Peptides against a protein of PDB entry 3HUF. Designs and how they scored, part 190

Target 1, 320 residues: chain A of PDB entry 3HUF
Amino acid sequence: MWIIEAEGDILKGKSRILFPGTYIVGRNVSDDSSHIQVISKSISKRHARFTILTPSEKDYFTGGPCEFEVKDLDTKFGTKVNEKVVGQNGDSYKEKDLKIQLGKCPFTINAYWRSMCIQFDNPEMLSQWASNLNLLGIPTGLRDSDATTHFVMNRQAGSSITVGTMYAFLKKTVIIDDSYLQYLSTVKESVIEDASLMPDALECFKNIIKNNDQFPSSPEDCINSLEGFSCAMLNTSSESHHLLELLGLRISTFMSLGDIDKELISKTDFVVLNNAVYDSEKISFPEGIFCLTIEQLWKIIIERNSRELISKEIERLKYA

## One batch from the design tools (peptide; made by RFdiffusion4, then SolubleMPNN)

Design b2_p24_7_s4 (from b2_p24_7, 13 letters changed)
Fold by OpenDDE base, seed 2:
Structure b2_p24_7_s4 (fold): chain B 320 residues (1-320), chain A 24 residues (1-24)
Amino acid sequence: as target 1 above (320 residues)
Amino acid sequence: MEEEKKKLEELEEKLIEEAEKEKK
């Protein structure tokens, strides 16, 4: 989201969030959802127009800012951005930091981009929330992104956490739920005057982890916990591959159990399957190799003695 | 703080006066 602050008292010493939309900036406007009062002698009654666009699809993957447009409203002393005079038709900016000078005011408005990108595990929840979150200047998506800051977990009572949730946790993404999104939607008007009134996502995350025994105490307990082991991964998502990499595993990818020969078995400690393949192929598992699902692997990984548990299962099947 | 604010107001007034002289 865009946040503005100013030196001195020209913004009354407050930080303000700018959501996508249009703002009239000037000395004789009242602070509201579409106006920014700036108090200085050389600033016109109506001095500039700020227009912030909604996030693009590209912004979800890059964590880049919503486009910031500045137009001077034919003022006596003009408007500058980053020491450059704004053109007669207005100019658009994609820099994460903007120094905005109105007229001859010795204080500048400093605009900075705070990155927030929300990944969803569920397509239905994305469809429900994407429009509202985009109107907050928050990029949203389903696919994994290096720019992702938050991950929406679906609260299904009594179900195991998804692979997406496991991976988001290990990536140190802030896991949030629908309650956080609801709260975020209600504070939109209150954060206009004070950016500190944004809901604490870390408090939401702590509560989720504390109340769910399927999470380890920290991502660090699981990262590289299986270093030195090798697995064969069958018919899994890219997120599943990245999850296994974060566990420190050497990974071989295959399309079917029929691709696993005696040579591969000799080099592989265990096979990771999706639930559908595991349930259908239980009778046809290769002899002398440990087969499990990602969910079964996760249940072992969250234990303090995960390496010993896995080693014991591998040994049991090699000597059987 | 009040002295600093006054100096900045005086600076803005000078900059206004200079800009008005350049337009004449």
Scores: peptide ipSAE 0.267, ipTM 0.824, DockQ to the pose 0.898
Fold by OpenDDE base, seed 3:
Structure b2_p24_7_s4 (fold): chain B 320 residues (1-320), chain A 24 residues (1-24)
Amino acid sequence: as target 1 above (320 residues)
Amino acid sequence: MEEEKKKLEELEEKLIEEAEKEKK
């Protein structure tokens, strides 16, 4: 989201969130959803127009800012952004930091981009919330992104957490739920005057972790917890691969269960399968190797003695 | 704080006066 602040009293000492939309900036406007009052002698009654675009699909993957357009409203003293005079037709900016000088005001308006990108685990929830979140200047998507800051967990009561949720947790993203999204949808008016009133997702995250026994106390409890072990997996899911890598596993990939030969078994401690393959192919599992689902692996790794538990299962099957 | 604010307001006034002299 874009946040503006200014030195001195020109913005009344408050920070403000700018959502996608159009803002008239000037001395003789009232602060509201489309106006920013700035009080200085050289600032015109209506001085500049700020236009913030909705996030692009590219912004979801890069964590880049919503495009920020500045237009001078034919003022006596002009408008500058990053020490450059704004052109007559306006200029567009993709920089994360903008120093906006209105007229000859010795104080600048500092606009900075605070990255917030929300990944959804469920396409139905994305379809429900994407429009509203984009109107907050928040990029949204389903696919993994290095720019992801938040992850929406589906609250299906009684279901195991998904691979996406597991990976999001280990990647140290803030896991949120629909309750936080509902709260975000209501804040547009309250955060206009004070950006500090933006709801913190940290409380939501803490509550999710505290109330769900499927999460360890911290990602650090699981990261590299299986260092020194090796696994094999089907080359199907990038998220599953990245999850296993974060556990500290050496990963071998195979294309079919038929590729699990004696050589692979000799180099591999266990095989990780998806639920569909695990359930359909149980009869065809190679002898002498521990096969499990990623969900079964997760149940082991969240235990304090995860290394001992895995070692016992590996030994049991090697000597059977 | 008030003295710094006053100095900055005086600076803005000078900058306005200079810009108005350059346009004449």
Scores: peptide ipSAE 0.263, ipTM 0.823, DockQ to the pose 0.895
Fold by OpenDDE base, seed 4:
Structure b2_p24_7_s4 (fold): chain B 320 residues (1-320), chain A 24 residues (1-24)
Amino acid sequence: as target 1 above (320 residues)
Amino acid sequence: MEEEKKKLEELEEKLIEEAEKEKK
């Protein structure tokens, strides 16, 4: 989201969130959802128009800002952004930091991008929330992104957490739920005057972890917990691979169970399978190797003695 | 704070005057 602040009294000492939309900036406007009052002698009654675009798909992957357009409203003293005069037709900016000078005001409006990028684990939830979140200047998507700051957990009652949720947790992404999204939908007007009123997702995250026994106390309890072990996995999902890497595993990839030869078995402690393959091919598992699902692995990983548990399972199946 | 504000207002006035001279 874009946040603006200014030194001195020109913005009344307040920070403000700018959502996607159009704002008239000037000395003789009233602060509301589409107007920003700035108080200085050289600032025109209606001085500039700020237009913030909705997030692009690229912004979801890069964590880049919503496009920020500035137009001078034919003022006496003009408008500058980053010491450059705004062109007659207006200019567009993708920098994360903008110093906006209105007229000859010695104070600048400082606009900065606060990254919030929400990944969804469920396409139906994305479809439900994406439009509203984009109108808040929040990029949204399904695919893994290094720019992801928040992850919406799919709450299916009585089901194991998804691989996406596991990975989001280990990546230290703030896991949120529909209750937080609902809260975000209500704050649009309340945060206009004070950007600090934006709800903190960390409390939602803490509550999710506390109330769900499928989470360890911290990501640090799981990160590199399986260092020194080797696994093989199907080359099916990047998230699964990255999850196993975060556990400290040495990973070999294969395309089918038939690719698991005696050499691979000799070097591999266990095979990680998706649920579909595990269920369909259980009868055809290679002899002498421990096969498990990611969900089964996760159940071991969340235990305090995960290394000992895995070692016991490996030994049990080598001698069976 | 008030003295700093006054100095900044004076600076803005000077900048206005300079800009008005350049346009003449």
Scores: peptide ipSAE 0.272, ipTM 0.827, DockQ to the pose 0.896
Fold by OpenDDE base, seed 5:
Structure b2_p24_7_s4 (fold): chain B 320 residues (1-320), chain A 24 residues (1-24)
Amino acid sequence: as target 1 above (320 residues)
Amino acid sequence: MEEEKKKLEELEEKLIEEAEKEKK
């Protein structure tokens, strides 16, 4: 989201969030959802127009800012952004930091991009929330991204957490739920005057972890917990691969269970399968190797004695 | 803070006067 602050009292000592939309900036406007009052002698009654666009798909992957457009409203003293005079037709900016000078005002408006990028675990939740979140200047998507700051887990009563949720947790993404999204939808009016009123997602995250026994106490409890073990997996999702890497596993990939030869078995401690393959192919599992799902592996790795548990299972099936 | 604010207001006034002289 874009946040503006200013030196001195020209913004009444307050920071505010600029959501996607259009703002008239000037000396003789009243602060509201579409106006920013700035008091200085050289600032025109209506001085500039700020236009913030909704996030692009690219912004979801890069964590880049919503496009920020500045237009001078044919003022006596002009408008500058980053010491450059705004062009007659206005200019657009993708920099994360903007120093905006209105007229000859010695105090600048500082606009900075605070990255907030929300990944969703399922398309239904994304479809429900994307429009509203985009109107808050929050990029949204389904695919894994290095720019993601938050992850929305699906609340399914009695279901295991998804691989996406597991991976989001291990990569230290803030896991949130629909309650936090509801809260975000209500704050739009309150944060006009004070950007500090933005809800803290960390409190939501703490509550999720506390109330769900499928999470370890911290990501650090699981990261590299299986260092020294080797696994083979089907060439499935990149997310599953990255999850296993974060566990410290050496990973081999295969295309089918038929590709698991004696050489691979000799070098592999266990095979990780998706649920569909596990359920359908359990009768044809290679002899002398431990096969499990990611969800079954997760149940082991969240235990304090995960290494001992996995070793016992490997031994049991290797000598069976 | 008040003295600094006053100096900045005086600076703005000077900058206005300079800009008005350049337009004459």
Scores: peptide ipSAE 0.271, ipTM 0.827, DockQ to the pose 0.906

Design b2_p24_8_s3
Fold by OpenDDE base, seed 4:
Structure b2_p24_8_s3 (fold): chain B 320 residues (1-320), chain A 24 residues (1-24)
Amino acid sequence: as target 1 above (320 residues)
Amino acid sequence: EEEEKEKKEEEELEKKEKEEEEKK
């Protein structure tokens, strides 16, 4: 989201979130959802127009800012952004930091981008929330992204957490739910005067983990917990691969169960499968190797003695 | 005439603000 602050109390000492939309900036406007009052005698009654675009799909992957357009409203002394005079038709900016000078006002408006990028594990929830979140200047998507700051957990009552949720947790992404999204959608007006009133997702995250026994106490309890073990996996999801890497596993990839030969078995402690392959192929598993799902692996990983549990299962199947 | 009057008022206000800043 864009946040503005200013020097010399020209914004009344307040930080303001600018959501996607259009703002008239000037001395004689009243602060509301479409106006920014700036208290300076050097600033025109109506000085500039700020237009913040909704996030692009690219912004979801890069964590880049919503495009910030500035137009001078035909003022005598114009408007500058980063020491450059704004063009007559307005200019658009993708920099994360903007120093906006209105006329000859000695104090600048400082605009900075605070990244918030929400990944969804469920396409139906994305479809439900994307529009509202985009109107907050929050990029949204389904695919894994290095720019992801928050992850919406798919709540299916009584189901195991998804691989996406497991990976989000290990990446130290803030896991959130629909309750946080609802709250986030209601605060739009309250944050106009004080950007600090933005709801903290960490409280939601703490509550999710505390109330769900499928989460370990911390990501650090799981990261590298299986260092020294080797697994093989089907070349399926990138998230599954990255999850296993974060566990400290040496990973071999294969294209089909038929590629699991005696050589691979000799070098591999266990095979990780998705649920669909596990359920369909359970009769045709190679002899002498431990096959499990990611969800079964996760249930072992969350235990304090995960290494001992994995070792026991490997031994059990070598002698079966 | 009103636009020119507003511009003069803005110039006078700008001068006063600069004088207030030089006093800080």
Scores: peptide ipSAE 0.038, ipTM 0.681, DockQ to the pose 0.063
Fold by OpenDDE base, seed 2:
Structure b2_p24_8_s3 (fold): chain B 320 residues (1-320), chain A 24 residues (1-24)
Amino acid sequence: as target 1 above (320 residues)
Amino acid sequence: EEEEKEKKEEEELEKKEKEEEEKK
């Protein structure tokens, strides 16, 4: 989201979030959803127009800012952004930091981009929330991205957490739920006056982890916990592969159970399967190898003695 | 009362603006 602050108390010492939309900036405007009052004798009654675009699909993957357009409203002394005079037709900016000078005012408006990108685990939840979040200047998507800051967990009572949720946790992404999204939807008007009223997702995350026994105490308890072990997995999802990498595993990939030959078995401590393949093929598993699902692996990884548990299962099947 | 408060804030700001212009 864009946040503005200003020097010399010209914004009354307040920070403000700028959501996608158009703002008239000047001395003789009243603060509302489309106006920014700036207190200075050196600025025009109506000085500039700021226009913030909605996030692009690219912004979800890059964590880049919503495009910021500045137009001078035919003022005597013009408008500058980053020491450059704004052109007669207006200029557009994609920099994360903007120093905006209105006329001859000695104090600048400082605009900065706070990165916030929300990944969804479920396409139905994305469809429900994407429009509202985009109107807050928050990029949204389903696919994994290095720019993601938050992950929406679907709460189904009595179900195991998804691989997406497991991976988001290990990536140290802030896991949130529908309650946090509901709260975000109400904040849009209140944060016009005070940007500090934006809800802290970290408290939501702490409450999720505290109330769910399927999470370890921290990502650090699981990261590299299986260093020195080797696994083979069915080439199915990027998230599953990246999850196993974060556990410190050496990973081999195969396309079918028929590709698990004696050579692969000799180099592999265990095989990771999806639930469908595990349930259908459990009678035909290769002899002398430990096979498990990602969900079964996760249940072992969250235990304090995960390495000893895995070692015992590997030994049991090598000597059978 | 609000108009008098705004006027005082504008007078204090004008003083700060002049002091910053004199430093440049």
Scores: peptide ipSAE 0.034, ipTM 0.615, DockQ to the pose 0.050
Fold by OpenDDE base, seed 5:
Structure b2_p24_8_s3 (fold): chain B 320 residues (1-320), chain A 24 residues (1-24)
Amino acid sequence: as target 1 above (320 residues)
Amino acid sequence: EEEEKEKKEEEELEKKEKEEEEKK
């Protein structure tokens, strides 16, 4: 989200969140959802127009800012952004930091981008929330992104957390739920005067983890916990591959269960399958190898003795 | 007419502020 602050008390010592929308900036305007009062004699009554666009799809993947448009309102001394005079038709900015000078005011308005990108595990939840979150200047998407800061856990996903949730947790993404999204949707008016009123997602996250026994105490308990083991998986999911990599596993990929030859078995401690393949193909599993689902693996890795548990299961199947 | 009146008042205020800065 965009946050503005200013020197010399010209914003009354307050930081303000700017959501997507249009703002008239000047000395003789009242602070509201579409106006920013700036207290300086050196600025016009109505000096500039700020327009913040809704997030683009690209912004979700890059963590880049919502586009920030500045237009001077035909003032005598103009407007500058990053020491450059704003053009007559206005200029658009994609920089994360903007120094905005209104006329001859000796104090600048500093605009900075605080990155917040929300990944959804479920397409239906994305469809429900994307519009509202985009109106808060929050990029949203389904696919994994290095720019994601938050991940929406689907509570309806039955008795087990999804692979997406497991991976988000190990990536140290802040896991949130629908209750946090609902809270975010209500704060839009209250944060006009004080950016600090933005809800802290870390409290929501702590509550989710505390109340769900399917999470380890920390990501660090699981990261590299299976170092020295080797697995094979179907070449179907990037998130599953990255999850297994974060566990410290050496990963081999195959296209079908029929491709699991004696050579692969000799190099592999276990095979990781998705639930659909596990349930359909359990009769045709290769002899002499341990096959499990990601969810079964997750139940083992969250235990304090995960390495001992995996070793025992591997031994049981080699001698069966 | 109101926009022109506001523009004139702003020009007079800027002139006064400039004269006060030049006196320092």
Scores: peptide ipSAE 0.033, ipTM 0.633, DockQ to the pose 0.064
Fold by OpenDDE base, seed 3:
Structure b2_p24_8_s3 (fold): chain B 320 residues (1-320), chain A 24 residues (1-24)
Amino acid sequence: as target 1 above (320 residues)
Amino acid sequence: EEEEKEKKEEEELEKKEKEEEEKK
């Protein structure tokens, strides 16, 4: 989201969130959803128009800002952004930091981008919330992104945590739920005067973790917890691969169960399979190797003695 | 249509302010 602040109390010492939309900026406007009052004798009554676009799909992957358009409203002394005079038709900016000078005002409006990108685990939830979140200037998507800051967990009562949720947790993404999304949708007007009134996602996250026994106490409890072990997996999921890497595993990839030869077995402590392959092919598993699903692995990883549990299971199969 | 409405409201505000300055 865009946040504005200013020097010399020209914004009354307040920081404001700017959502996608159009804002008239000037001395003689009242602060509301479409106006920004700036207190300076050097600023025109109506001085500039700010237009913030909705996020693009590219912004979800890059964590880039919503496009920020500035137009001078034919003022005597013009408008500058980053020391450059705004063109007659307005200019558009994709920089994360904008220094906006209104006329001869000695104080600048500083606009900065606070990255917030929400990944969804469930396509139905994305379909439900994407429009509303985009209107808050929040990029949304299903695919993993390095720019992802928040992850929406699907609350199916009694379901196991998904691989996406496991990976989001280990990569230290803030896990949120539908209750937080609902709360975000209600604060749009309250944050006009004070950006600090933005809901804290960390409190939602703490409550999710506290109330769900499928999470460890911290990501640090699981990161590199299986260092020194080796696994093999099907080359089908990037998220699954990244999850296993974060556990500190050495990973070999194969294309089919038939590629699991004696050489691979000799170098591999266990094989990680997806649920569909595990359920369909369990009768055809190679002898002498421990095969498990990611969900079964996760249940072991969240235990305090995860290394001992894995070691015991590997040993049982060597003597069988 | 919305931009034209905003421009008209602006012209009306500017006119009211001129009329208040002329009354002083």
Scores: peptide ipSAE 0.019, ipTM 0.475, DockQ to the pose 0.047

